# Peptides against a protein of PDB entry 3H8D: the designs that were tried, part 60

Target 1, 122 residues: chain A of PDB entry 3H8D
Amino acid sequence: DMKRQQRFFRIPFIRPADQYKDPQNKKKGWWYAHFDGPWIARQMELHPDKPPILLVAGKDDMEMCELNLEETGLTRKRGAEILPRQFEEIWERCGGIQYLQSAIESRQARPTYATAMLQNLL

## One batch from the design tools (peptide; made by RFdiffusion4, then SolubleMPNN)

Design b2_p14_1_s1 (from b2_p14_1, 4 letters changed)
Fold by OpenDDE base, seed 2:
Structure b2_p14_1_s1 (fold): chain B 122 residues (1-122), chain C 122 residues (1-122), chain A 14 residues (1-14)
Amino acid sequence: as target 1 above (122 residues)
Amino acid sequence: as target 1 above (122 residues)
Amino acid sequence: ALSLEEILANETEA
């Protein structure tokens, strides 16, 4: 609603298999989150060596960040917050529209800003 | 509402008196805008040599940007869009909270995301 | 999916 901020975050990660390698051998991934107010609406992971992971609230709650926005500390982490388009561009490239649409159609998605916006687009 | 994006922009300006001076003699100001969906909710101007200008929808419509967001071209201007906090930090420093609050109390402010958020804060 | 806590804990190497 009007009272919920849409906030987007991105942080890099090193895959577990590379954590103990030399820096030049550490392939970096990116963890993305969209928070609709205090609660995560979408999560996305860009991996260096496997397909992207797309997650949407309601359907994928068990695999998504369980912390509310304040608990994550992301709002206090310098450089973590990104513009909406910086999230959406990657989301679109990874097939996020289709993924969320399918979750809506199967009645698995929890209503969020993301679901509402998608329904406005279709 | 849930369907309106909150978008923030900042662009530099050169004051009229400096437009014809050498580059080193041009003092730069900053123009800020908060758009609640297609319509401006708040405008702010940082001047190099005078007090900040604060403007809120409803009260200051005659002095604010009259273009809708798409008409401004700001969404297409590289580097113009900023994070909410980059706007709010300056807004707060300039006394924007008190300015908007006074506009609400005097019944001059048009309801926007900004007014709603302020009312949630108080 | 990766846990946020693990990602943040190892960020010094990222």
Scores: peptide ipSAE 0.160, ipTM 0.609, DockQ to the pose 0.507
Fold by OpenDDE base, seed 3:
Structure b2_p14_1_s1 (fold): chain B 122 residues (1-122), chain C 122 residues (1-122), chain A 14 residues (1-14)
Amino acid sequence: as target 1 above (122 residues)
Amino acid sequence: as target 1 above (122 residues)
Amino acid sequence: ALSLEEILANETEA
């Protein structure tokens, strides 16, 4: 069996509307990515002032990171890579299981490590 | 395809001979484990005063951790879990690629995520 | 969704 490396990343962001505000007025969000081999499988955004955004490959390709992992530079960014559970804990809290399940049921999700794991779980 | 979670751990150890020495005289080693799902796939020990020990499932079962991942309590030990690359970097430096390759060639290695990845690499 | 490029350009150190 061919295996792909599962890698997870997190980077903070400041809302575009807050970019030029004083530092104390810049509310932070968090951008998360799960890469299944070279390509993104899941993306997630924790916003300080609106609901989380959950995205899965196949369904949300146009909204997700379009670069392969090496192109992102995330592997070279200090502190960007996180443990799988650090991603999954947030993913689960944000309703990611249900979101991906629905994408599978609607036949919109591209098969990834994430879909395989969910199919193992259910 | 059934997928298994790959998880990596590191814990320090003190040599038995140093257990009762003053703190400044306790040389630290490092114990590493790679779990492919519930079972260990690779184990590694960095010793302060002798060559690294490399162990792979199938070949070295009698010398490796015999507990499944949940039984180890490693998932509940703060700071024990490490990133895949934190394991792989040391594994590679210690000659782990050659060690596992030799175990595969001699038909001693149990198929794991590690063997599959190596077979993808070579 | 935010672009990675925008996020990296406006990233905070915290």
Scores: peptide ipSAE 0.168, ipTM 0.622, DockQ to the pose 0.728
Fold by OpenDDE base, seed 1:
Structure b2_p14_1_s1 (fold): chain B 122 residues (1-122), chain C 122 residues (1-122), chain A 14 residues (1-14)
Amino acid sequence: as target 1 above (122 residues)
Amino acid sequence: as target 1 above (122 residues)
Amino acid sequence: ALSLEEILANETEA
């Protein structure tokens, strides 16, 4: 739906294992989200000590943020919103295109802006 | 064309009349651009002492940036790129929807992402 | 995957 605004967000996190460590020993990860209108289309996590986590709507609903965009408060959080390319560059590097393509082919991906864009690219 | 990346930019300018004034007396304007792929689709100028200037591709080509996106160097200028909503919010406040709609109705607007989005919204 | 709520609750850590 070309009428839906595509919005991207990124927030840092400290892994649970480092929560009570001294600041210098807290390794930072990054949590990314792509919202297709009010609903999340893709989620991605960059961890300091394990492979990235890639998630797509339909396939990974149970592992993704369950809140709609307004419920997250991300639109009101200063510095959380990022440019589309800031998300896509990391998504591509992490193998997101192949991941989403596989989800589409297996009919697990819910139709989103992300699936539509991929189908136009290929 | 859903395959073309929509990119938005904002850069400040000082009006010519203030170029040689002390820094505290230089009133800042803002120059905005929407690129639909390599080509500009919309341009907007916020001036400190006159009404905003709105420009749309096809109608206002002679008054708009004549460089393609790569030629502008905007993609390489730190802090120049902005979020779509940062452009659209100002565009709407300045009467951009009505301006573009009128350009479409008069058949002066070149087909762009901007014209397509407006036609979907209305 | 991490919950957004947990991440935001611990934001002061990062």
Scores: peptide ipSAE 0.161, ipTM 0.619, DockQ to the pose 0.528
Fold by OpenDDE base, seed 4:
Structure b2_p14_1_s1 (fold): chain B 122 residues (1-122), chain C 122 residues (1-122), chain A 14 residues (1-14)
Amino acid sequence: as target 1 above (122 residues)
Amino acid sequence: as target 1 above (122 residues)
Amino acid sequence: ALSLEEILANETEA
């Protein structure tokens, strides 16, 4: 049901290799998630020193957040929730449209709000 | 210092796509870690429906456990700690020797107990 | 990909 609430979240991270370093030497990345109702539909990671990671439900389940939305605690984390456009803007710049499209065409994407929206766009 | 205590852990996981299913329909994977003192040296994931994932410190930091050993709580989790051979047996079967060797040769592996042992082997 | 739980556990360092 595409009536499910779409919610988007972002949290920063420090790469493991930098955990012991002084603050000025810890490069910051960003973890993004799109939840279609309780279930994650898309995940995206911006890393400071490697290409963005794009993940879509169905194709990349094993690499994505395994918790449902309530279990993540993200809804209760101040500053974590972001507006849809704040996710989509980065998603598009990282090639997310093409990535999701390819996953749909290869029949690897699980139907989500994101797949439905893309199908409306094309 | 190679005098650091080597500790090995294994925990099961259920893939995200199966979280909502009945227990009989949840395929189980296994997450393995080798800690060289407080820091992870190797990580390995056995998945029910895709190839094993092998990760070594230095090369794969971004994909590996970010927590030091104490922070993971693994030492306090009953049944999580395993014997060295229980890790190594699976590691070898999954091609871990060649994987780590290649990471060393490409100068991507961080020196750990594992790299030292392999260098003694080879 | 990064674990959400680990990211959250280390968020104070970010």
Scores: peptide ipSAE 0.156, ipTM 0.536, DockQ to the pose 0.372; fails the geometry check

Design b2_p14_1_s2 (from b2_p14_1, 6 letters changed)
Fold by OpenDDE base, seed 5:
Structure b2_p14_1_s2 (fold): chain B 122 residues (1-122), chain C 122 residues (1-122), chain A 14 residues (1-14)
Amino acid sequence: as target 1 above (122 residues)
Amino acid sequence: as target 1 above (122 residues)
Amino acid sequence: SLSLEEILANEAPA
């Protein structure tokens, strides 16, 4: 549904285990989300000490944000919203195209704006 | 072409005639652009003392930015790029949907992402 | 409308 607004967000996070460490020892990760209308389509996590985590709707629902966009409060969090390309650039770098494509091919992906775009790209 | 990246930009400006006025008399305008891939699809200007200017590709080519996206340098201008919704919200408020629709109906609009989206919306 | 050149030449603080 091309009527749905695509919105992207990024939030830095400190690993729970690092919460009480000295600032220099608090390794920062980044949480990314793509919302296709009210519901998350893709999620991505950059960690300082492990490979990126890529998640796509349908396949990874249990691991993804379960809140709808409004429930997250992200739209009201200053600085959280990012440009589409700010998400896509990292997504591509992390192998997101292949990940989503594989999810589509395995019939695990829920149709989203992301899946539609991928089908246009290929 | 859904492969083309949609990018939006905003630049505040002071009217040339106001450049040498006192700061309080420098009324700020806002220039907006939507690029569908390398070429501008929509342009919009908010002026402090006249109605908004809406421009759509095909119809208003002679009045719109003639530079391709890369030539503009906008992608390299910090703070110029805005979120799609930051453009669309103003576009909608200024009657952009109707303006573009009219341009399509009159066969003046060049097909763009914007025209495609409008056709999805209606 | 103003050209992009004119806009940039007359850019104001955001």
Scores: peptide ipSAE 0.315, ipTM 0.604, DockQ to the pose 0.807
Fold by OpenDDE base, seed 1:
Structure b2_p14_1_s2 (fold): chain B 122 residues (1-122), chain C 122 residues (1-122), chain A 14 residues (1-14)
Amino acid sequence: as target 1 above (122 residues)
Amino acid sequence: as target 1 above (122 residues)
Amino acid sequence: SLSLEEILANEAPA
């Protein structure tokens, strides 16, 4: 639905194991989310010491945010919302196009704005 | 073209006539621009003491930014880029839907992302 | 309307 608002968010996180370390040893990761209307379409995690985690609706529902956008409180969290390109640039660098394409081809991806856009691009 | 990046910008300004007044008398306006790929699709100005100015590609080309996005330097100006909804919310409040619709109906609007989105909405 | 040049020349803090 072209009427659904596409919103993107980013939150830094510190690994649980680093929480009580000195600040210089608290390596920061980044949690990213793309919401297609009220529901998450893509999620992505950048970790300081392991490969990125890419998740897409339908395929990875159990690993993704289960809350609708309003329930997350992300829209009320200062500095959390980011521009579409700020998400997409990282998504592309992490291999997100291939990941989502594979999910579509295997019929694991739920139709979202992201799947539609990718299908238009290819 | 679904591949074109939609980018939105906002710049607060003080009217030239107010530049040398006391700070309390420098009423702030807001300049907004929507770029559909390299070219401007919509422009909007909020003025502190007159009605908003709405401009759409094709109809208002002579009154709008004539530079392509790269030439404007807006992408390199810190704080200028805004979220799509930050533009759209103001656009709607200012009567932008009606303005663009009228431009489409009169065949004055150049086809842009904005015209396509409106036609999908209606 | 104001040109982008005029807007930038008269830019105010956000």
Scores: peptide ipSAE 0.310, ipTM 0.595, DockQ to the pose 0.817
Fold by OpenDDE base, seed 3:
Structure b2_p14_1_s2 (fold): chain B 122 residues (1-122), chain C 122 residues (1-122), chain A 14 residues (1-14)
Amino acid sequence: as target 1 above (122 residues)
Amino acid sequence: as target 1 above (122 residues)
Amino acid sequence: SLSLEEILANEAPA
Protein backbone atom coordinates (compact mmCIF):
# COMPACT_ATOMS: atom_id res chain seq x y z
CA ASP B 1 0.00 0.00 0.00
CA MET B 2 1.79 3.07 -1.30
CA LYS B 3 -0.80 5.29 0.34
CA ARG B 4 0.83 4.83 3.75
CA GLN B 5 1.98 7.97 5.48
CA GLN B 6 5.65 8.75 4.85
CA ARG B 7 7.36 10.23 7.91
CA PHE B 8 10.98 11.25 8.40
CA PHE B 9 13.11 11.79 11.49
CA ARG B 10 16.56 13.06 12.44
CA ILE B 11 18.53 12.78 15.69
CA PRO B 12 22.02 14.17 16.33
CA PHE B 13 24.85 12.21 17.97
CA ILE B 14 28.38 13.07 19.17
CA ARG B 15 31.60 11.31 18.16
CA PRO B 16 33.32 9.23 20.85
CA ALA B 17 36.48 11.29 20.59
CA ASP B 18 34.48 14.41 21.31
CA GLN B 19 32.38 13.04 24.17
CA TYR B 20 34.50 14.50 26.94
CA LYS B 21 35.31 17.77 25.24
CA ASP B 22 33.62 21.05 25.94
CA PRO B 23 30.26 21.38 24.18
CA GLN B 24 31.61 23.83 21.61
CA ASN B 25 34.20 21.27 20.53
CA LYS B 26 31.82 18.35 20.00
CA LYS B 27 31.22 17.60 16.32
CA LYS B 28 27.79 16.19 15.60
CA GLY B 29 26.76 13.32 13.41
CA TRP B 30 23.17 12.80 12.31
CA TRP B 31 20.95 9.73 12.39
CA TYR B 32 18.04 9.70 9.89
CA ALA B 33 15.03 7.44 9.44
CA HIS B 34 12.28 7.15 6.84
CA PHE B 35 9.15 5.31 7.93
CA ASP B 36 6.76 3.92 5.35
CA GLY B 37 3.67 3.69 7.49
CA PRO B 38 4.53 1.89 10.71
CA TRP B 39 7.81 0.34 9.54
CA ILE B 40 11.20 1.75 8.64
CA ALA B 41 12.02 1.88 4.95
CA ARG B 42 15.38 3.68 4.95
CA GLN B 43 17.97 4.69 7.51
CA MET B 44 21.00 6.92 7.12
CA GLU B 45 23.87 8.19 9.25
CA LEU B 46 26.01 11.24 8.56
CA HIS B 47 29.32 11.09 10.36
CA PRO B 48 31.71 14.01 10.70
CA ASP B 49 34.79 11.86 10.09
CA LYS B 50 33.77 8.83 7.99
CA PRO B 51 31.62 7.94 4.98
CA PRO B 52 27.84 8.06 5.31
CA ILE B 53 26.01 4.89 6.23
CA LEU B 54 22.97 3.97 4.12
CA LEU B 55 20.51 1.23 5.07
CA VAL B 56 17.41 -0.09 3.30
CA ALA B 57 14.63 -2.40 4.42
CA GLY B 58 15.09 -6.06 3.54
CA LYS B 59 18.80 -5.81 2.85
CA ASP B 60 19.81 -4.17 6.11
CA ASP B 61 17.04 -5.24 8.50
CA MET B 62 19.47 -6.41 11.18
CA GLU B 63 21.10 -2.98 11.32
CA MET B 64 17.92 -0.91 11.20
CA CYS B 65 15.26 0.02 13.71
CA GLU B 66 13.24 -3.09 14.53
CA LEU B 67 10.35 -1.31 16.24
CA ASN B 68 7.29 0.07 14.56
CA LEU B 69 7.11 3.84 14.38
CA GLU B 70 4.84 4.29 17.37
CA GLU B 71 7.07 2.06 19.48
CA THR B 72 10.13 4.22 18.74
CA GLY B 73 8.69 7.26 20.46
CA LEU B 74 10.07 9.43 17.65
CA THR B 75 6.59 10.80 17.02
CA ARG B 76 6.61 12.18 20.55
CA LYS B 77 10.15 13.60 20.53
CA ARG B 78 10.11 17.32 19.90
CA GLY B 79 12.33 18.33 17.01
CA ALA B 80 12.85 14.77 15.77
CA GLU B 81 10.50 14.87 12.80
CA ILE B 82 11.75 16.47 9.58
CA LEU B 83 10.26 17.20 6.19
CA PRO B 84 10.56 14.65 3.36
CA ARG B 85 12.94 16.86 1.40
CA GLN B 86 15.21 17.24 4.44
CA PHE B 87 15.73 13.49 4.30
CA GLU B 88 15.81 13.11 0.51
CA GLU B 89 18.34 15.86 -0.06
CA ILE B 90 20.84 14.11 2.20
CA TRP B 91 19.92 10.66 0.87
CA GLU B 92 20.65 11.79 -2.68
CA ARG B 93 23.96 13.39 -1.72
CA CYS B 94 24.98 10.20 0.09
CA GLY B 95 24.39 8.09 -3.01
CA GLY B 96 21.16 6.64 -1.69
CA ILE B 97 19.57 6.24 -5.10
CA GLN B 98 22.39 4.01 -6.31
CA TYR B 99 22.48 2.10 -3.04
CA LEU B 100 18.77 1.34 -3.12
CA GLN B 101 18.90 0.50 -6.82
CA SER B 102 21.63 -2.05 -6.15
CA ALA B 103 19.55 -3.59 -3.38
CA ILE B 104 16.57 -3.88 -5.73
CA GLU B 105 18.63 -5.40 -8.52
CA SER B 106 20.15 -7.96 -6.15
CA ARG B 107 16.63 -8.82 -4.93
CA GLN B 108 17.54 -7.89 -1.36
CA ALA B 109 15.31 -4.86 -0.95
CA ARG B 110 11.91 -5.27 0.67
CA PRO B 111 9.24 -3.44 -1.32
CA THR B 112 8.56 -0.05 0.26
CA TYR B 113 7.49 3.43 -0.76
CA ALA B 114 11.18 4.07 -1.42
CA THR B 115 11.57 1.15 -3.82
CA ALA B 116 8.32 2.06 -5.57
CA MET B 117 9.39 5.66 -6.13
CA LEU B 118 12.80 4.61 -7.40
CA GLN B 119 11.38 2.01 -9.76
CA ASN B 120 9.08 4.64 -11.21
CA LEU B 121 11.92 7.14 -11.62
CA LEU B 122 14.23 4.78 -13.52
CA ASP C 1 53.83 -7.32 18.88
CA MET C 2 51.83 -9.62 21.13
CA LYS C 3 53.14 -7.78 24.19
CA ARG C 4 50.70 -4.91 23.64
CA GLN C 5 48.36 -4.15 26.49
CA GLN C 6 45.02 -5.90 26.15
CA ARG C 7 42.13 -3.75 27.37
CA PHE C 8 38.42 -4.48 27.38
CA PHE C 9 35.39 -2.22 27.59
CA ARG C 10 31.62 -2.53 27.95
CA ILE C 11 28.85 0.03 27.43
CA PRO C 12 25.20 -0.73 28.17
CA PHE C 13 22.84 0.90 25.71
CA ILE C 14 19.19 1.46 25.01
CA ARG C 15 18.17 0.71 21.45
CA PRO C 16 17.61 3.90 19.50
CA ALA C 17 14.08 2.70 18.86
CA ASP C 18 13.44 2.48 22.62
CA GLN C 19 14.95 5.86 23.47
CA TYR C 20 11.71 7.73 23.86
CA LYS C 21 9.72 5.03 25.62
CA ASP C 22 9.09 5.06 29.32
CA PRO C 23 12.13 3.88 31.30
CA GLN C 24 10.52 0.59 32.30
CA ASN C 25 10.04 -0.27 28.64
CA LYS C 26 13.65 0.30 27.58
CA LYS C 27 15.49 -2.99 27.14
CA LYS C 28 19.27 -2.90 27.53
CA GLY C 29 21.86 -4.17 25.13
CA TRP C 30 25.57 -4.42 25.78
CA TRP C 31 28.38 -3.18 23.54
CA TYR C 32 31.83 -4.73 24.06
CA ALA C 33 35.27 -3.93 22.69
CA HIS C 34 38.67 -5.58 22.95
CA PHE C 35 41.65 -3.35 22.18
CA ASP C 36 44.99 -4.89 21.28
CA GLY C 37 47.21 -1.96 22.13
CA PRO C 38 45.82 1.16 20.48
CA TRP C 39 43.55 -0.59 17.96
CA ILE C 40 40.38 -2.62 18.25
CA ALA C 41 40.77 -6.38 17.81
CA ARG C 42 37.24 -7.62 18.57
CA GLN C 43 33.83 -6.08 19.05
CA MET C 44 30.62 -7.66 20.27
CA GLU C 45 27.02 -6.65 20.88
CA LEU C 46 24.45 -8.39 23.04
CA HIS C 47 20.97 -7.39 21.98
CA PRO C 48 17.83 -8.09 23.98
CA ASP C 49 15.80 -9.18 20.98
CA LYS C 50 18.18 -10.44 18.27
CA PRO C 51 21.25 -12.65 17.88
CA PRO C 52 24.60 -11.41 19.18
CA ILE C 53 26.81 -9.49 16.79
CA LEU C 54 30.45 -10.54 16.60
CA LEU C 55 33.10 -8.50 14.78
CA VAL C 56 36.81 -9.10 14.25
CA ALA C 57 39.58 -6.87 12.94
CA GLY C 58 40.33 -7.19 9.24
CA LYS C 59 37.08 -8.91 8.34
CA ASP C 60 34.72 -6.39 9.92
CA ASP C 61 36.79 -3.19 9.89
CA MET C 62 34.03 -1.12 8.32
CA GLU C 63 31.61 -2.03 11.10
CA MET C 64 34.02 -1.63 14.01
CA CYS C 65 35.38 1.36 15.90
CA GLU C 66 37.79 3.23 13.64
CA LEU C 67 39.38 5.35 16.37
CA ASN C 68 42.46 4.39 18.33
CA LEU C 69 41.84 3.59 21.97
CA GLU C 70 42.86 6.98 23.31
CA GLU C 71 40.67 8.75 20.76
CA THR C 72 37.59 6.80 21.87
CA GLY C 73 37.66 8.29 25.35
CA LEU C 74 36.81 4.86 26.78
CA THR C 75 39.90 4.96 28.99
CA ARG C 76 38.50 8.05 30.67
CA LYS C 77 34.94 6.82 31.00
CA ARG C 78 34.25 5.60 34.51
CA GLY C 79 32.87 2.08 34.59
CA ALA C 80 33.61 1.37 30.94
CA GLU C 81 36.67 -0.82 31.40
CA ILE C 82 36.12 -4.49 32.26
CA LEU C 83 38.36 -7.44 33.05
CA PRO C 84 39.55 -9.74 30.24
CA ARG C 85 37.44 -12.63 31.48
CA GLN C 86 34.33 -10.44 31.52
CA PHE C 87 34.78 -10.05 27.78
CA GLU C 88 35.96 -13.60 27.02
CA GLU C 89 33.13 -15.30 28.87
CA ILE C 90 30.56 -13.53 26.71
CA TRP C 91 32.67 -13.94 23.56
CA GLU C 92 32.80 -17.70 24.09
CA ARG C 93 29.07 -17.96 24.76
CA CYS C 94 28.35 -15.98 21.60
CA GLY C 95 30.36 -18.39 19.47
CA GLY C 96 33.28 -16.00 19.14
CA ILE C 97 35.89 -18.74 18.90
CA GLN C 98 34.22 -20.27 15.86
CA TYR C 99 33.60 -16.87 14.32
CA LEU C 100 37.22 -15.80 14.64
CA GLN C 101 38.45 -19.19 13.47
CA SER C 102 36.36 -18.87 10.31
CA ALA C 103 37.79 -15.41 9.69
CA ILE C 104 41.33 -16.76 10.07
CA GLU C 105 40.67 -19.71 7.77
CA SER C 106 39.17 -17.44 5.11
CA ARG C 107 42.22 -15.16 5.41
CA GLN C 108 40.04 -12.20 6.36
CA ALA C 109 41.23 -11.72 9.93
CA ARG C 110 43.93 -9.15 10.64
CA PRO C 111 46.57 -10.62 12.96
CA THR C 112 45.87 -9.53 16.54
CA TYR C 113 46.33 -10.79 20.05
CA ALA C 114 43.01 -12.56 19.56
CA THR C 115 44.11 -14.44 16.44
CA ALA C 116 47.41 -15.35 18.08
CA MET C 117 45.72 -16.79 21.15
CA LEU C 118 43.26 -18.77 19.06
CA GLN C 119 45.95 -20.14 16.77
CA ASN C 120 47.86 -21.35 19.80
CA LEU C 121 44.77 -22.98 21.29
CA LEU C 122 43.85 -24.97 18.19
CA SER A 1 25.97 -3.09 14.49
CA LEU A 2 25.69 0.32 16.07
CA SER A 3 28.59 2.75 15.93
CA LEU A 4 30.33 3.62 19.16
CA GLU A 5 28.91 7.10 18.73
CA GLU A 6 25.39 5.72 18.69
CA ILE A 7 26.11 3.44 21.62
CA LEU A 8 27.43 6.30 23.72
CA ALA A 9 24.61 8.57 22.65
CA ASN A 10 22.20 5.90 23.82
CA GLU A 11 24.13 4.82 26.88
CA ALA A 12 22.15 3.32 29.71
CA PRO A 13 23.00 2.85 33.36
CA ALA A 14 24.93 -0.36 34.05
Scores: peptide ipSAE 0.293, ipTM 0.590, DockQ to the pose 0.635
Fold by OpenDDE base, seed 2:
Structure b2_p14_1_s2 (fold): chain B 122 residues (1-122), chain C 122 residues (1-122), chain A 14 residues (1-14)
Amino acid sequence: as target 1 above (122 residues)
Amino acid sequence: as target 1 above (122 residues)
Amino acid sequence: SLSLEEILANEAPA
């Protein structure tokens, strides 16, 4: 059987409140997604003025992208796709390993490629 | 067991013979590599004035990068790493599937991630 | 084919 493709994406965003400000006052955030095949496995948001948001499938479904990968159009957006390490480096810096581990231990995490890899690491 | 990481790299180059020519006469080529863990699995070269070169592990070892991934320094070179699809799209266009398939059938290909994936496809 | 060393020695802008 073919393995599900792991694909990662990043999109910058400007806070809604900053949209009408001068360019120098538009603070940029970053939205990250990890797709395990067609479905999102992890999501992460970097904000300029608040703690990062970490989200994992199963636990945080209501707060995560609800579209499958094809529906998002991310694969067709130039510059949106990033390398796995470009996601993982930020994920790790934000405490993502601990966050996912806790979700697994609390039985809240849906099994994904991410959970499998973490279990291999531990 | 953790799976070997598949990593892909691309480096544009000017042919050695063109280095002292005027900029407009410096025709650009592209060197591509697929590393299956520490070792190269596939290599590809796009040249401006000759057919593309396709190389696969086992068959073409003497013509391929002999350094392990760490020794190459490619992982530390900004902009060198590319997405899997950025390699595969060119590989496919150049007849890489057929080339690797032929190497497998002739028992010249070393087993790699690439051979495994191709065998899943066929 | 070119060696990686030759490629890097003749690197061009992307």
Scores: peptide ipSAE 0.311, ipTM 0.576, DockQ to the pose 0.853

Design b2_p14_1_s3 (from b2_p14_1 with V7I A11E D14A)
Fold by OpenDDE base, seed 3:
Structure b2_p14_1_s3 (fold): chain B 122 residues (1-122), chain C 122 residues (1-122), chain A 14 residues (1-14)
Amino acid sequence: as target 1 above (122 residues)
Amino acid sequence: as target 1 above (122 residues)
Amino acid sequence: ALSLEEILANETDA
């Protein structure tokens, strides 16, 4: 099996409802992505006012980024790329392990680096 | 094949000859490591006064870190872990691709993530 | 889920 590069990204976002508010009233969220080679494997959103959103390839394709990594421009965005642990720490805190496990058990998860790592962990 | 986590580290070093000099006269080098799971796959040293040293698993085992990743304490050292590209950029500039390729061709390189990626590139 | 395009477009240079 061809080994693919694992790359992780984080960008802040302002809620649509806060876009036209004064800068001081803009609550920031964080958008996270894990790319297994060219394609997204996991996505996560930390919202300031609602539960985290966790998304995994196969199960949540329609809600996840459709662009390949190069098309996203994330590799060219300064400060967007983060360490694997910077993603995983948040993923774990948000219940990502259980979420991905359930997706595997229900046969909804597309095989990725993330699914393989989880299968090796359990 | 069980997918292993790829982790990269960088730490500064002071030349032994400069250890007892005034802080202003200490030329810093940089020690780099790529770990493929628990074991080192590549090592690189940037020296202030001599050519870079490139080392790859299998060929240069005796000159490389003998400790597994956890034993190194690098994962617990603040600021030591770097992004893959931060390693690869320097590796490429130092001729690491050609070095690893030669090690593969001479059958000296131990199979690692690095060798697999190079084989896929070429 | 938020679209990446929307996030990038609305990213304030903060």
Scores: peptide ipSAE 0.156, ipTM 0.616, DockQ to the pose 0.561
Fold by OpenDDE base, seed 2:
Structure b2_p14_1_s3 (fold): chain B 122 residues (1-122), chain C 122 residues (1-122), chain A 14 residues (1-14)
Amino acid sequence: as target 1 above (122 residues)
Amino acid sequence: as target 1 above (122 residues)
Amino acid sequence: ALSLEEILANETDA
């Protein structure tokens, strides 16, 4: 509802395979999260060497961040918070609309801001 | 509600008195807006030479932006959109909490995301 | 998917 803040975060990561390589040989990925209030609604990972990972609440709970927003510390991490569009642009490019829609249609998605917005879009 | 996007904007302005001065003599202010969906919820102006101006929907409608969010063109203006905290930090420093609270108590404030959040804070 | 904790622990500023 209007009482829940929609907040978006992005942090870089080095893939496990590159963690022990020289810096110039480390390919960065990007981890994204959308929090609908304290709860994660969407998670996304841009990998340098494999397809994006898209995750939506309800369907992918076991693979998503289990922490409450405050528990993540992301709100206190400088440079982690991004504008909604900075998330959505990547989400759209990665096929996030289709992914979330499919989760809704299969009754796997938990209702979130993201599901509501998508339903408004259709 | 959760269907309304909370969006925040900031743009610089030159005070009228300085508009015709040399650039080095122009003191910039900052115009801030919080949109609760298409409607402005809060407006704020940081002036270089006078107290901040705080405005809230319902109370200050005659002094606030009359344009719908889309009509403002702010969504299309590069660098105008800011993070919620970038607005709230200034809002708090300027006494925005007290201002909005007083507007609520006097029954002058229109219900917005901002009023709801403040009521959650109290 | 990577855990947030792992990502944060191995994050680099570069």
Scores: peptide ipSAE 0.156, ipTM 0.609, DockQ to the pose 0.641; fails the geometry check
Fold by OpenDDE base, seed 1:
Structure b2_p14_1_s3 (fold): chain B 122 residues (1-122), chain C 122 residues (1-122), chain A 14 residues (1-14)
Amino acid sequence: as target 1 above (122 residues)
Amino acid sequence: as target 1 above (122 residues)
Amino acid sequence: ALSLEEILANETDA
């Protein structure tokens, strides 16, 4: 549905193991989310010490943010919202296209803007 | 064509009459552009002392930026690229929906992502 | 995956 606003967000996180370390010893990760209207379509996590985590709606609902966009408060958090390409560039580098395509082919992916865009680009 | 990247930009300008004034006496305007792939789809200018200027591809080609996106250097200018909603919110406030709709109805508008989105939303 | 709530609660400007 091209009527829905596509919005992307990024927030940093510190690993639980680094929470109480000195600031210089805290390794930062990045949490990314793509919202297709009020509902999350994709989530991605860049960790400083493990492979990236890729998540897509339908397949990974239980592992993704369960809050709708308004409930997250992300739209009200300064610096959280990012450009679409800032999400997509990292998504591609992390194998997101292949991940989402596999989810579509296995019929695990819920239809979203992300699935529609992928199907249009292939 | 949903394969084309939609990119939005904003840059400030100073009125010609204020060019040689002290910085505190320079009233700033804003120049906005929407690129549908390499080609401009919409342009908008916010002026400090006159009504906004709205421009759409096909109708206003002679008054719009004639450079393709790469030629503009906007993608390489720090702080120039903005979120889609940062463009759309101002576009709506300035009467852009009515302006583009009238251009479509008069068959002056060139088909773009902007025309397609409007037709989908109405 | 990390919860958004946990990330926001533990956010520090280090």
Scores: peptide ipSAE 0.156, ipTM 0.613, DockQ to the pose 0.512
Fold by OpenDDE base, seed 4:
Structure b2_p14_1_s3 (fold): chain B 122 residues (1-122), chain C 122 residues (1-122), chain A 14 residues (1-14)
Amino acid sequence: as target 1 above (122 residues)
Amino acid sequence: as target 1 above (122 residues)
Amino acid sequence: ALSLEEILANETDA
């Protein structure tokens, strides 16, 4: 049901190769998630030194968060939840619309709130 | 130092799309790790419905386990630790030798026990 | 892609 609550989250990460470097030498990335109710619909990773990674449910399930929303603990993590526009703005900049559209057209995307919204846009 | 203890681990995973299906409908994958002392040197993922994923330190740091060995808790997980041959047998079958060799030749591999052993083999 | 669990664990250790 598309009446499920849409929730968006962002958490920073340090790349593994920098984990034990001095703070000045740790490059920060950002991990983003869109949950369509309890299930992840989109995931996005901003890396400091490589292209952004875009992932959509159905197509990229094996590379995405495998936990349901409650299991992630994200809802209990202070500062993790973000507004929809904070996700969508970055998603659009990273080519997320085209990525999701291609996944729909190739019949690889699982229907989600995100796919429904895109179909209403196109 | 190549005198670091080499430890190998394997844990199963269920793909996200199957997480809430009946047990009969959950396809199992396998996650493998080789730790060169506290640091991961190689990671390997066997998926039920896509090609195996091979990852080597230096080249694939952003896709590999970010935790040091102690932080993973793998050493405390019953049945997680495997014998070296149990890792290497699968690694070889999946083309791991060629993958690591290419990473060395392209100067993308971080020197590890694995790279040293391969160099002794060629 | 990065594991959420590992990302969260790293934040805690930082």
Scores: peptide ipSAE 0.146, ipTM 0.534, DockQ to the pose 0.274

